# Peptides against a protein of PDB entry 4JHK: the designs that were tried, part 126

Target 1, 212 residues: chain A of PDB entry 4JHK
Amino acid sequence: EDYKIQSFDLETQKLLKTALKDPGSVDLEKVSSVIVDQSLKDQVFSREAGRICYTIVQAEAKQTNGSVFRRNLLNRLQQEFKAREETRKRSTQEWVCLVSFICNIFDYLKVNNMPMVALVHPVYDCLFRLAQSDALKNEEEVDCLVLQLHRIGDQLEKMNVQLMDELFNLLRDGFLLQEDLSSMGRLLLLEILEFRAGGWKLSDTAQKYYYS

## One batch from the design tools (peptide; made by RFdiffusion4, then SolubleMPNN)

Design b2_p20_8_s3 (from b2_p20_8, 8 letters changed)
Fold by OpenDDE base, seed 1:
Structure b2_p20_8_s3 (fold): chain B 212 residues (1-212), chain A 20 residues (1-20)
Amino acid sequence: as target 1 above (212 residues)
Amino acid sequence: SLEEVEEEILAKTDRRPLLR
């Protein structure tokens, strides 16, 4: 199976490939750090990173019944999460990459085939931050918010429907009341409202309205 | 109109009354 790791140098690619097959032979803390660092720079990679992380976790569990990689990964994620406001201030791009990565880890890194409960509130916290007025005016942040809700909204709702209701109340209010939203931002908010109302899918009619 | 379409979508997507 191929993984999209071409953005790394050859030495790091070798490290990652080894981690995927023989995690006990590499420094898993270093591997986790490399994956997180790249995910904070490349939103496209952050999606692939979730799949890579899942594979490494499974490989380590099978090989040594260990969880060193997962522990290091989650520790690093916690550090980045705690510093999220500083990251947002420094770079909107890095901030949306962080959110994307956390959401992708939530999506792929499951325990007993279930989402990690420990990630539920951090994910919601990130989405709620994106739903604040100062973030909704930035199309890049709205894009990120809507993208994550398309990907994991149904899973998140199953974990906590009350938080999802509160989040969508903010989105609806933002659509109705906020004056400095871009036209595309308003369209995206309306689309995601309809997306959830449709059971986290769009009808054929809605599909044509938004994407045709 | 676009406004009517938006109101229709909002009506079916939220149980709360419109604020405006």
Scores: peptide ipSAE 0.285, ipTM 0.796, DockQ to the pose 0.018
Fold by OpenDDE base, seed 2:
Structure b2_p20_8_s3 (fold): chain B 212 residues (1-212), chain A 20 residues (1-20)
Amino acid sequence: as target 1 above (212 residues)
Amino acid sequence: SLEEVEEEILAKTDRRPLLR
């Protein structure tokens, strides 16, 4: 497989490539740290990072039946998650990268083909934060929220439908009641509301409406 | 129901496409 790691320096690229093929020969804590660091800066890489992480986890499991990488990755994610409010205050871009990364890890890093239960609440907490009024007025945060819900909303709902209902109540209220939403923000919220209502799919009519 | 809420929301908003 080809992984998009060209944003790293050559030494780090080599490290990552080795981790993908022979995880037992590298410092997996360092690998996890590098992946998280880059994911916090590059939202595009955040998506790829999920795939990379999954591959490393599988490779380590196959090679040594170990889970060192996953443990280190999750520990680092937990640290970043705990500091999420500080991150948001410092940089909206870094905040949405963090959310994107956590959501992508949730999407790709599965146990027995099931999402990791430990990530459910952290993911919801991030999405709930994006659904607050001070975040909904920021188009960048709305875009992140809607993007993640498009990607993993159905999976999250299966894990906890009550939280999803509560989340979408906030989104509905934001759409209907909040005065300082951008035009695009309003459209995105409307679309995602309709998306869930359609069973996490857009009807033909909705498809024409939003993408004609 | 969620579908009912959707219909209400759609009735209260202008029709315009997303440019994505």
Scores: peptide ipSAE 0.178, ipTM 0.703, DockQ to the pose 0.018
Fold by OpenDDE base, seed 3:
Structure b2_p20_8_s3 (fold): chain B 212 residues (1-212), chain A 20 residues (1-20)
Amino acid sequence: as target 1 above (212 residues)
Amino acid sequence: SLEEVEEEILAKTDRRPLLR
């Protein structure tokens, strides 16, 4: 399978390719650091990064029955998560990239074909932060929030329906009560409310309304 | 109207029990 790693220099591409095939021959801490750093800069890569990480984890498990890469990856994610407020203040783009990356890791990096329970609360914490009034006024943050809910909302709800209910209460209140939402922001919130209500899918009528 | 559509969607998505 081809992985989208064209954004890296040739040396780093070689490193990643080697990690995918023979993880024991490379510095897996360095590999994890490179992936996280790039994911914080590029939201498109962030999605692909989840798939790459999963492949490396599987390769290492098969080769040495080790988990060095996963451990380093999760440790770095934890560090970035703890510093999320500082990141948000510094750069909205880096913040939404961080959220996207954490969500993508949740989506792709499964253990025994199950989502990692340890990531559930961090993911919800990020989504709740995006659902606050100071974030809902920023279209970039709303885009990120709605995108992640479209991708992993059904999985997250299965892990904790109570938190999902609380989250969507905030979104509904934001739509109804907040005065400084953009027109697009309002539309996105309305769509995601309907999306969840429809069992995490849109009816044909709704599909035509929003996308036709 | 847009407002009518919004009201309809909001009505359908309201999971909060009506305080009777």
Scores: peptide ipSAE 0.273, ipTM 0.798, DockQ to the pose 0.017
Fold by OpenDDE base, seed 4:
Order: sequence, then C-alpha cells, then structure tokens
Structure b2_p20_8_s3 (fold): chain B 212 residues (1-212), chain A 20 residues (1-20)
Amino acid sequence: as target 1 above (212 residues)
Amino acid sequence: SLEEVEEEILAKTDRRPLLR
C-alpha cells in the first residue's frame, strides 16, 4: 500500500515505511512524534496521517500484540489538546490543523471496528470551540468546522446525539444572530445545517445550489 | 430567492421546542 509521505526527508520516509511493515524494529515514540508534528503543519497530510496511524496500530498488534504506538500517539494528542487555547492564540492555522488531526484519528483509528469512545468528547470540545462567536467570525475556523462535520458528523451523532443537537443550535444561532460572519462563512453554515437535516447528505437540488 | 431558501433550511433544522 502506498502512502503520501513525500513531504518528509528520505530518512524519515524510511522510518515511516519501516513502521508500517515492521513496527517492532523502530522507535514508535519517534514515529508518533513525527506524524503529529507534520499534521500540525499540514492539514492535507493530517487526513493521510489517520490512515497511516491505523495501519501502524494494526501492524503492531499483529506483530507483538502491543500498543506502544497508539499510546504514544494518544499521549501526544492529549498534550496538544490541553494546550489548544494557547495554540489557537498563537496560530489559527495550527489550531485548525490540530482539530483536523484529532477528527481524522477519530475517523480512521477504530477499535474493534468502532470509534474510540475516548475521543468523542475531545472531538466535540474542539467543534464546540469552533462554534463560539469569536471563532465563527474567522472563515478559516468555519472552514475547518464544516469540513469535519461533513466527514465525521454522522459518526459523532451516533455516539452522542444530544451534543450534536447542542452544537447545531449554536451554529443556527450564529447564522441568525452574529453580524460579523463573512459571506462564505454564512454560506458554509447554511449548507452544513441543511446537510445534517438531510441525514448527513445533500439532495440533488441542494447539491446544485451550493456547488453549481 | 436566497431568503426563501434560508428560511426553509432554518425551519428544517430547528429542533428546539421553544423556537418552533
């Protein structure tokens, strides 16, 4: 299987490739750190990182019945999550990359073919933060929020419908009441409201309206 | 119109009893 890791230097690429095939032969803490660091810089890689992480977890489980990589990964995620407000203040770009990465890990890193329960509240916490008034006025944060809801909204709702209802109440109120939303921000919020109302899919007519 | 579309979507998405 081929993974998009060309953004790393050759030595790091070799490390990642080895981790994917023979995780017991590499420093899995280092591997996890490299993946997280790059995911915090590149939102595109963040998506791929989820798949890479899942593969490494499965490979380690089969090889040694271990979970060293997953533990290190989750520990690093916890550290970044705890510091999320400081990250947001420092760099909106890093903040949305962090949210994207956590959401992608939730999406791809399944346990017993189910989402990790431990990630449900952290994911919702991030999305709720993006749904606050000070974040909704920033188009980059709205982009991130809406993107994640398109990708994992249905899964999240299955885990906790009450939190999803509360989240979308905030989005609806933001659309209606907040005056400093960008035109694109308003459009994205309206689209995601309709997306959920349609069972996490768009009708043909809605598809044409938003993307024609 | 855009206004009509917005109103329709808002009506569909309001799950709060007090706002219905």
Scores: peptide ipSAE 0.255, ipTM 0.787, DockQ to the pose 0.019

Design b2_p20_8_s4 (from b2_p20_8, 9 letters changed)
Fold by OpenDDE base, seed 4:
Structure b2_p20_8_s4 (fold): chain B 212 residues (1-212), chain A 20 residues (1-20)
Amino acid sequence: as target 1 above (212 residues)
Amino acid sequence: SLEETEEEILSITPREPLLR
């Protein structure tokens, strides 16, 4: 199976390939750091990173029944999460990459075929931050918010419906009351409100209306 | 897959209240 790791240098590619096949033969802390670093720079890789991480976790579990990689990954995620406001101030792009990465890990890094409970509150906190007035006026942040809700909203709601209700109350208020939203931002908020209301599905007619 | 540990749950829990 192929993994999209062409953005790394050859040495790092070799490291990642080895981690995927024989995780016990590499420094898994280094592997986790490399994956997180790249995910903070490249949103496209961020999506692939979730799949890569899951594969490494499964390979290590099979090889040694260990969880060194997952532990290091979560520790690094916590560090980045704690510094999220500083990241946002420094670079909107890195901030949305961080949110995207955490959401993708939530989506792919299953435990007993279920989302990790550890990631529920961090994901919601990121989405709530994107739902604040100062973020809703930025199209890049709105795009990120809506994209993540499309990808994992249904799963996240199953973990905590009360928080999802509160989040969407903020989105509704933003849509109705905030004056400095872009036309596209307002349209995206309306779409995601209807998306959830429709059971996290979008009809063909609605798809054309919002995205064509 | 490996079970999620209590240590993992606590390790990534937000330290600040959720933004509202």
Scores: peptide ipSAE 0.149, ipTM 0.760, DockQ to the pose 0.574; fails the geometry check
Fold by OpenDDE base, seed 1:
Structure b2_p20_8_s4 (fold): chain B 212 residues (1-212), chain A 20 residues (1-20)
Amino acid sequence: as target 1 above (212 residues)
Amino acid sequence: SLEETEEEILSITPREPLLR
């Protein structure tokens, strides 16, 4: 199985490859730090990072019955999460990368084939932040919000339907009442409202309409 | 995989209200 790690230098690529196969032979704190750092810069890698992280977690569990990597990963995520408002202020790109990464970890880093409970509230908090009026007027943030809800909305709702209802109340209000939404932003909000209403599914016709 | 620990659950949850 191949992983998209070409953005790293050769030494780091070797480190990651070794972590995937023999996690006990590398510094797993360093590995987690490298993955998080790159995920905060590259949203494309962020998706792959979830898969990489899951593989390393499984490999370490099988090899040593340990969870050093997962612990370090979650600790770093907590640090970035706590600093999320400062990150957003500094760089919208880094902010949406952070949200994307947390959501991807939620999606891939399963325990007993279930999402980690530890990530439920952090994910919702990020999505609620994206649903605020100052974020909804920013198309980059709307893109991120809608993308994550497409990826993990059904799973997240199963974890807490009350929070999902509250989130979509904000999205509905944004769609109906907020005047400074972009045309694309408004279209995306309508699409995601219909997506959830349809049981987190879209017909082929609707898919073509919104994403053609 | 290893079970999710209580420490992990408590470590990353927000310390502020989600709804304001």
Scores: peptide ipSAE 0.149, ipTM 0.753, DockQ to the pose 0.497
Fold by OpenDDE base, seed 3:
Structure b2_p20_8_s4 (fold): chain B 212 residues (1-212), chain A 20 residues (1-20)
Amino acid sequence: as target 1 above (212 residues)
Amino acid sequence: SLEETEEEILSITPREPLLR
């Protein structure tokens, strides 16, 4: 199986490849740090990172019945999550990468084929932040919000429908009441409202209307 | 060790009220 790690230097690529096959032979704290650092810089890698992390977790469990990598990963995620407002203020790009990464970890890092309960509230908190008025006027943040809801919205709702209802109340209010939304932002909000209303599905006609 | 622990569940928790 191939992993998209070409953006790393050769030494780091070797480290990651070893972690994927023989996690017990590497510093898993370092591995987790490298993955998180790159995910905060590259949203495309952030998606791949979820898959990589899951593979390492499974490999370590199989090899030693350990969970060192997952522990280190979650600890680092908590640090970044706690600093999320500072990150957002410093760099919108890093902020949306952080949200994307947390959502991707939620999507891929399954336990018994179920999402980790530990990640439910952090994910919602990030999405609620993106749903605030100051974020909704920023098209980059709207893009991130809508993308994550497309990817994991149905899973999140299964974990906590009340929070999802509250989130979409904010999105509906933003769509209807906020005046400084971009045309694209408003269109994306409408699309995601319809997406959930349709059971987290879009018709081919709707897909073409919003994205062609 | 694939099972999620209570420690993990409590590790990444919002320390502030959710933004509304």
Scores: peptide ipSAE 0.188, ipTM 0.771, DockQ to the pose 0.591
Fold by OpenDDE base, seed 5:
Structure b2_p20_8_s4 (fold): chain B 212 residues (1-212), chain A 20 residues (1-20)
Amino acid sequence: as target 1 above (212 residues)
Amino acid sequence: SLEETEEEILSITPREPLLR
């Protein structure tokens, strides 16, 4: 099985490949750090990173019944989450990469085929931050918000419907009342409102209307 | 897979109110 790790140097690629097959033979703290660092720079890799992380977690559990990798991964996510406002001020791109990565980990790092409860509030907090007026005026942040809700919105709602209702109240207010939204931003908010109203599904007709 | 631990649930996120 192949993973998209061509962005790393050959030594790091070897490290990651070994972690996937024989996690007990490598420094799993280093592996987690490398994955997080790259995910904070590259949204394309961030999606693949979720799959890689899940595979390493399963391999370690099977090999040693251990959870060293997952523990280090989640600890690093906690550190980045705590610093999220500073990250946003420094770089919108880094901020949306952080949100994307946390959401991808939520999506892929399942326990008994269920999302980790520990990640529910952190994910919602990131999405609520993207739903604030100062973020909604930035199309890059709106793109991130809408993308994550398309990917994991249905799962998040199952975990906490009250928070999802509160989030979408903010999105409705932004769509209706905020004056400095871009045309595309406003369109994306409308689309995601309709997406949820339709049971987290988008018809082929609607898909063409919003994205073609 | 390994079960989610109580320690993970309690400690993974900062103890602060969600932004609203």
Scores: peptide ipSAE 0.163, ipTM 0.764, DockQ to the pose 0.553

## One batch from the design tools (peptide; made by RFdiffusion4, then SolubleMPNN)

Design b2_p21_3_s1 (from b2_p21_3, 12 letters changed)
Fold by OpenDDE base, seed 4:
Structure b2_p21_3_s1 (fold): chain B 212 residues (1-212), chain A 21 residues (1-21)
Amino acid sequence: as target 1 above (212 residues)
Amino acid sequence: ELTLEIDFEEIEKLIEEEVNA
């Protein structure tokens, strides 16, 4: 498989490529840090990062039956998650990248070909934070929220429909009652409300857009 | 409205349990 890692320097590219093929020969803590760092800067990369992480996890498991990479990855995620409010205050962009990354990890890093139950609450917590009134007024946060729901909403709902109902109650209330939404934000909320109501089904063209 | 504290160490344990189940 081809991975979009051209944005890294050559040394880092080599590191990542080696991690994908021979994880036992590289510093997997460093690899995890590099991936997380870049994912916090580039929301587009965060999706690719999910695939990369999954591949490395599988490769390490097969090669050494180890989980060093996953452990370091999750530990780093924990650190970033704990600091999420400070991150949000400092940089909305970094915050939405963090959310995107966590959601993409949920999407790609599966256990026994299933979403990790343990990641359900962390993901919902991020989405609930984006669904608060102080976040809904920020179009960038709404963009992130809606994007993640398009990508993993159906999976999340299957994991916990009650939380999804609660989340969408907030989104509905925001759409109907919150006065300081941007026009685009309001449109996005309406769209995602309708998207779920339609069973999380995308048109062929929309499918390509959101899952490309 | 939910604001959760997530312990990823606990998450790792849960993951291990899922894998071993």
Scores: peptide ipSAE 0.031, ipTM 0.652, DockQ to the pose 0.432
Fold by OpenDDE base, seed 1:
Structure b2_p21_3_s1 (fold): chain B 212 residues (1-212), chain A 21 residues (1-21)
Amino acid sequence: as target 1 above (212 residues)
Amino acid sequence: ELTLEIDFEEIEKLIEEEVNA
């Protein structure tokens, strides 16, 4: 199985590969920190980090019945989540990477093949922040919002349809009423409104765009 | 506008309980 870890130096790549296969032989706290740090810097990696994390969790559980990696991962996520407004102020890029990472953890780090209930509110909290007027005017944040909804919107709705309705009320209002949206931002909002209305089903073209 | 308090340590506990159930 291939993982997108080319952005790391060779030593770190080796560390990650070892963690995936033999987690007991590496410092899993260090591994978790490396993954989170890189996820905040690299949007491509942040989109795939969830799969890597799930694999490491599975490997550690099978090898030692341990949960050291998951514990450290979640603790670091908590720290980054708490600082999310400061992160957003400092760097929109890091902020959208953080959201992407949290959403990917939700998508991949499942329990008994089910989404983690406890992650539902954290994910919605991030998406609602992206749906505020000050965020909707930023195309980079709109891109992130729409991308996450394409990837996990159907799962999130199943977990809490009321929150999804509230979120999309904001998006509809933004589309109709907000004056300082970019042309692309407005198009993306329209697209995601239609996407949900269509039952979260992707066209062939959209699938290639969002999952390439 | 929603602002939620998140406790990831609690999340971990819940995950462990679900796995062990």
Scores: peptide ipSAE 0.041, ipTM 0.677, DockQ to the pose 0.366
Fold by OpenDDE base, seed 5:
Structure b2_p21_3_s1 (fold): chain B 212 residues (1-212), chain A 21 residues (1-21)
Amino acid sequence: as target 1 above (212 residues)
Amino acid sequence: ELTLEIDFEEIEKLIEEEVNA
């Protein structure tokens, strides 16, 4: 399989490639740390990171019936999640990367071909935070929110429709009532409102924007 | 603000079931 890991140095690339094929031969704690660190600074990598993580989890399970990588990954995610408000205060970019990464882990790390129930509330908590008025005024946070909902909104709704309804009530109120939204932010909110109303179906233009 | 916790016990249980399936 082809993985986009060109942003890493050659040594780290080798480490990741080995982890993907022979996880028992590398330090999986280090691998998880490297992936999380990169995901927290590069939102483009976050989606690839999800796929990489899934592959490593599967490879380790098949090779040794182990779960060292997953445990380290999730432990690190929990730590970052707990510190999310401090991260947001420090850097909006790091905050949206964190949200993106958590959402991508939710998307890719499926169990029995289903999303992990344990990640549902943490994901919603992040999205609800992005839906607060102080976040909606920031176009970067709105972009992140809308992007995640495009990618995993349908899955999240299936897991908890009540939370999704509450979330979209906030988004509708923001769209209609909040005065300090950017023009693009307002357009993005409108688009995602319509996207859900249409059953989470992608138009050709939306697909190109969010998945290219 | 509420801080939600990842349920690691649930995660491990589900993964074990998948691996053993």
Scores: peptide ipSAE 0.035, ipTM 0.679, DockQ to the pose 0.238
Fold by OpenDDE base, seed 3:
Structure b2_p21_3_s1 (fold): chain B 212 residues (1-212), chain A 21 residues (1-21)
Amino acid sequence: as target 1 above (212 residues)
Amino acid sequence: ELTLEIDFEEIEKLIEEEVNA
């Protein structure tokens, strides 16, 4: 399986490749830190990071029945989540990367092909933060919100339909009542409202856009 | 508007418990 890790230097690429094949031979704490750091800089990589993390978790489980990588990954994720408001104030880009990363971990780190229940509320917390009026006025945050809902909205709804209803009530109110939305932001909100109403089903063209 | 502030303090523990259940 090919992973998009070209953004790393050659030494780090080698480290990641080794972790994927022989996790017991590398410092898995360092590997987790490298993945999180890059995910906070690049939303495109954050999606790949989900797949990479899952593969390393599976490889370590198979090799040593260990969970060192996952523990370090989740600890770092927890630290970043706790500092999310500070991150948002410092850098909108890092904030949306953090949300993207958490959502991708939810999407890929599954147990018996099912989402981890423990991640449901943290994911919704991030999405609800993006649905607040101060965030909806920022096109970058709206783009992140809509992108995540396209990717994992159907899964999240299955986990907690009440929270999804509440979230979309906020999005509807934002679309209808908030005056300082950008034109693109308003279009994105309309699209995601219609997307859910249509049963979370994408056209071929939309699928390429959101899952490329 | 609805504002959620969920504490992530116990998230790793909760995940481990779920995985081991």
Scores: peptide ipSAE 0.031, ipTM 0.658, DockQ to the pose 0.607

Design b2_p21_3_s2 (from b2_p21_3, 12 letters changed)
Fold by OpenDDE base, seed 2:
Structure b2_p21_3_s2 (fold): chain B 212 residues (1-212), chain A 21 residues (1-21)
Amino acid sequence: as target 1 above (212 residues)
Amino acid sequence: ELTLEIDWEEVERLIEEAVNA
């Protein structure tokens, strides 16, 4: 399986490749730290990070019956999640990367091909935060919100349609009533409203864009 | 607005279940 890790230096790439194939031979705490750190900087990588994390978790379990990587990953994510408001205040970019990462973990780490129930509310928490008026006025946050809903909205709705309805009430109100949205932000909100109304289905072109 | 925290212990259990499935 091919993984997109070109953004790392060669040494780190080697580390990650080894972790994917032979996790017992590397420092998995370091690997987890590297993945989380990069995911908090690069939203594009955060998508791939979910898949990488899933693979490493499985590989370690099969090879050594260990869970060092998973423990470190989850502990770090917990820390970042707890500090999410501070992160948002400090850096919108890091905040949206955090949201992207948790959403991607939700998307890739599944049980019997089903989303983890334990991640549903935390994911919604992040999305609801992005749907607040102070966030909707920031195009970067709107971009993140819409992107995540394109990627996992259908799954989230299946897990809790009531929360999704509440979320989209906020998005509708933002679209209709909020005055300080950017033009692009308003268009994105309209698009996502229509996307859900259409049953969360994308054209082939849109599919390629959002899931590439 | 939601302010729910992640139950990471539950997440860990689910991951273990998935890995061992």
Scores: peptide ipSAE 0.080, ipTM 0.696, DockQ to the pose 0.299
Fold by OpenDDE base, seed 4:
Structure b2_p21_3_s2 (fold): chain B 212 residues (1-212), chain A 21 residues (1-21)
Amino acid sequence: as target 1 above (212 residues)
Amino acid sequence: ELTLEIDWEEVERLIEEAVNA
C-alpha cells in the first residue's frame, strides 16, 4: 500500500516506511510522536495517519507481539485530549485537527476488528464540544463536526445511540435557534441532520469523497 | 454532557486482555 507521507522530510519518510515494514527496527515512541504532531497540523494527513497507525500496530503485533507503538500513540492521544480546551483556545485549526485525528484513530484502529470502546466517549466529547453554541458559530469547527459525522457517525451511533440523539438535539437546536451561524454553517447542519435521518447513507460518489 | 477522561494505561491493559482472550 502507498501512504501519503510526502510532506515529511526524507529522513522522517524513511523512518515511517521502516516502521510500517519493520517496526522493531525503529523508535516507535518517536514514530508515534511524529505522526501525532503532523496530524495536529494537517487534517488531511490525520486521515492517512489512521491507516498508518493501524498498519504499524498490526506489524508490531505480528513481528514482536508488542504494543509499544499503540501504547505511545494512545498515551499521546490522552495528553492531547486532556488539553483540548487549551488547544482550541490557542488554535482552532489545531483543535479541529485533533478532533479529526481522534476520529480517524477511532475509525481505523480497531481491536479484534471492532471499534475501540474506550474511544467512544472521547470522540463524543469532542463532537459535543463542536456542537456547543460558541463552536457552531465558527465555520471551521462546523466543517470538522460535519466531516467527522459523515465518516464515523454511523459507527458512533451503533456504539451509543443515546449520545448520538443528544448530539443531534444540539445540532437541531443550533440549526433552528442559533442566530450567529454562518450561512454555510447552517447549510452544513441541515445536511448532516438529513444525512442521519436518511440512515447515514451516501451516494456512491459521496461515499468516495468522504471515505477516500 | 460531562467530559469523560480515559485512563489510557487501563485501556491498554483492557486491549491486551481482549486480544489475548
Scores: peptide ipSAE 0.045, ipTM 0.667, DockQ to the pose 0.282
Fold by OpenDDE base, seed 5:
Structure b2_p21_3_s2 (fold): chain B 212 residues (1-212), chain A 21 residues (1-21)
Amino acid sequence: as target 1 above (212 residues)
Amino acid sequence: ELTLEIDWEEVERLIEEAVNA
């Protein structure tokens, strides 16, 4: 399989490639740290990171029946999640990268072919934060919110429909009542409201926008 | 404050079952 890891230096690329094929021969804590660090500064990498993480988890499980990589990864995610407000204050870009990464881990790092229940509330908490008025006025945060809902909204709803209803109440209120939304932000909110109402089914045009 | 409450024993059990399936 081909992985998009060109943004790393050659040594790190070698490390990642080895982790994907022979995880027992590398420092999996270091690998997890490298992946998280890159995901926090590159939103495009976040989706690829999810796939890479899944592959490493599976490879380690098959090779040694171990879970060192997953434990380190999730521990780091917990640390970043706890510091999310400070991250948001420091950099909107880093904040949306964090949200994107957590959502992608939720999407790819399945257990028994199901999403990890432990990630449901943290994911919703991030999305609820993006749905607050101070975040909705920022187009970058709205873009992140809508992107994640397009990617994992249907899965999240299956895990907790009550939280999804509450979230979309906030989005509806933002769309209708908030005065300082950007034009694009308002359009994105309308689109995601309609997307859920349509059963989370992508049109051809939406598929190109969110998954290309 | 929300935390990632992970039951590691359960997670590991589920992974083992999936790998051995």
Scores: peptide ipSAE 0.026, ipTM 0.622, DockQ to the pose 0.118; fails the geometry check
Fold by OpenDDE base, seed 3:
Order: sequence, then C-alpha cells, then structure tokens
Structure b2_p21_3_s2 (fold): chain B 212 residues (1-212), chain A 21 residues (1-21)
Amino acid sequence: as target 1 above (212 residues)
Amino acid sequence: ELTLEIDWEEVERLIEEAVNA
C-alpha cells in the first residue's frame, strides 16, 4: 500500500515506512510526534495520516500485541486539543488542521469496521466550534467544517442524529441570518445543507473534489 | 456551544475494550 509522505525528508520517510512494516524497531513516540506535527501543518497530509496511523496500530498489535503508538498518538492529540482555543487565536490554519486530524482519526481508526463511539462527542465538539458565528465568518473554518461533514457526516449522523440536527440548525441560521459570511462561505454552507438533505450522496465531480 | 475536554486515556481504554469484546 502506498502512502503520500513526500512532504517529509528522506530520513523521516524511511522512519515512517519502517514503522508501517516493523513498528517494534523504531521509536514509536517519535513516530507519533512526527505524524502529529506534520498533520498540524497540512490538512492534505492529515487525511493520509489517519490511514497511516491505522496501519501502524494494526502492525504493532500484530507484532507485539502492543499499543505504544496509539497511546502516544492520543496523548499528543490531547495536549493539542487542550490548547485548541490558543491555537485558534494564534493560527486558524493550525486549528483547522487539528480538527481535520481528529476527524480523520475518527474516520480511519475504527473497531471492527465501526466508528469509535468514544470519539463521537469529541468530533461534534470540534464541528460545533466551527459552526459558531465567530468561526463561520472565516472562510478557512467554513471550508474545514464542510470538508469534514462531506467525509464523515453520514457516519456521525448514524451515531447521533440529534447532535447532527442541532449542528445543521446552526448552519442554516448562519446561512440565512449571519451577514458577515464571505460569498464562498455562504455557498459552502448552502452546498452542505443540500448535501445532507440529499442523503449525503455525492456526484462524481464532488467525489473527486472532497476525496482527491 | 459544546465545551468538551477530551480524555484520550479514557478513549484509549474504551478502544481496547471494544477490540477485545
């Protein structure tokens, strides 16, 4: 299986490849830190990072029945999440990358091909923060919100339809009532409202846009 | 607005329990 890790230097690429095949031979704390650091800089990588993390988790479980990587990964994510408001104030880009990464972990780190129930509320917490008026006025945050809903909205709704209804009430109100939305932001909100109304089904064009 | 502090250690425990179920 091929992973998009070209953004790393060759030494780090080698480290990641080794972790994927023989996790017991590398420092898994270092590997987790490297993945999180890069995911906080690049939303595109954060998508791949979820898949990479799942593979490393499975490889370690198979090799040693261990969970060192996952523990370190989650501990690092916890540290970043605790500082989320500070991160948002410092860098909108890092904030949306953090949200993206958490959503990608939800999407890829499944148990028996099912979403982790324990991550449902944490994911919704991030999405609800993006749905607040102070966030909806920022195109980067709207883009992140809409992107995550396209990728995992159907899964999240199956886990908790009440929270999804509440979230989309905020999005509808933002679309209709909030005056300081950008033109693109308003278009994105309209699109996601229609997307859910249509049963979370994508056209071929939309599929390429959101999952490329 | 939701204000949730994620307990990742608890998440880890729940994942392990689910895997072993």
Scores: peptide ipSAE 0.082, ipTM 0.698, DockQ to the pose 0.362

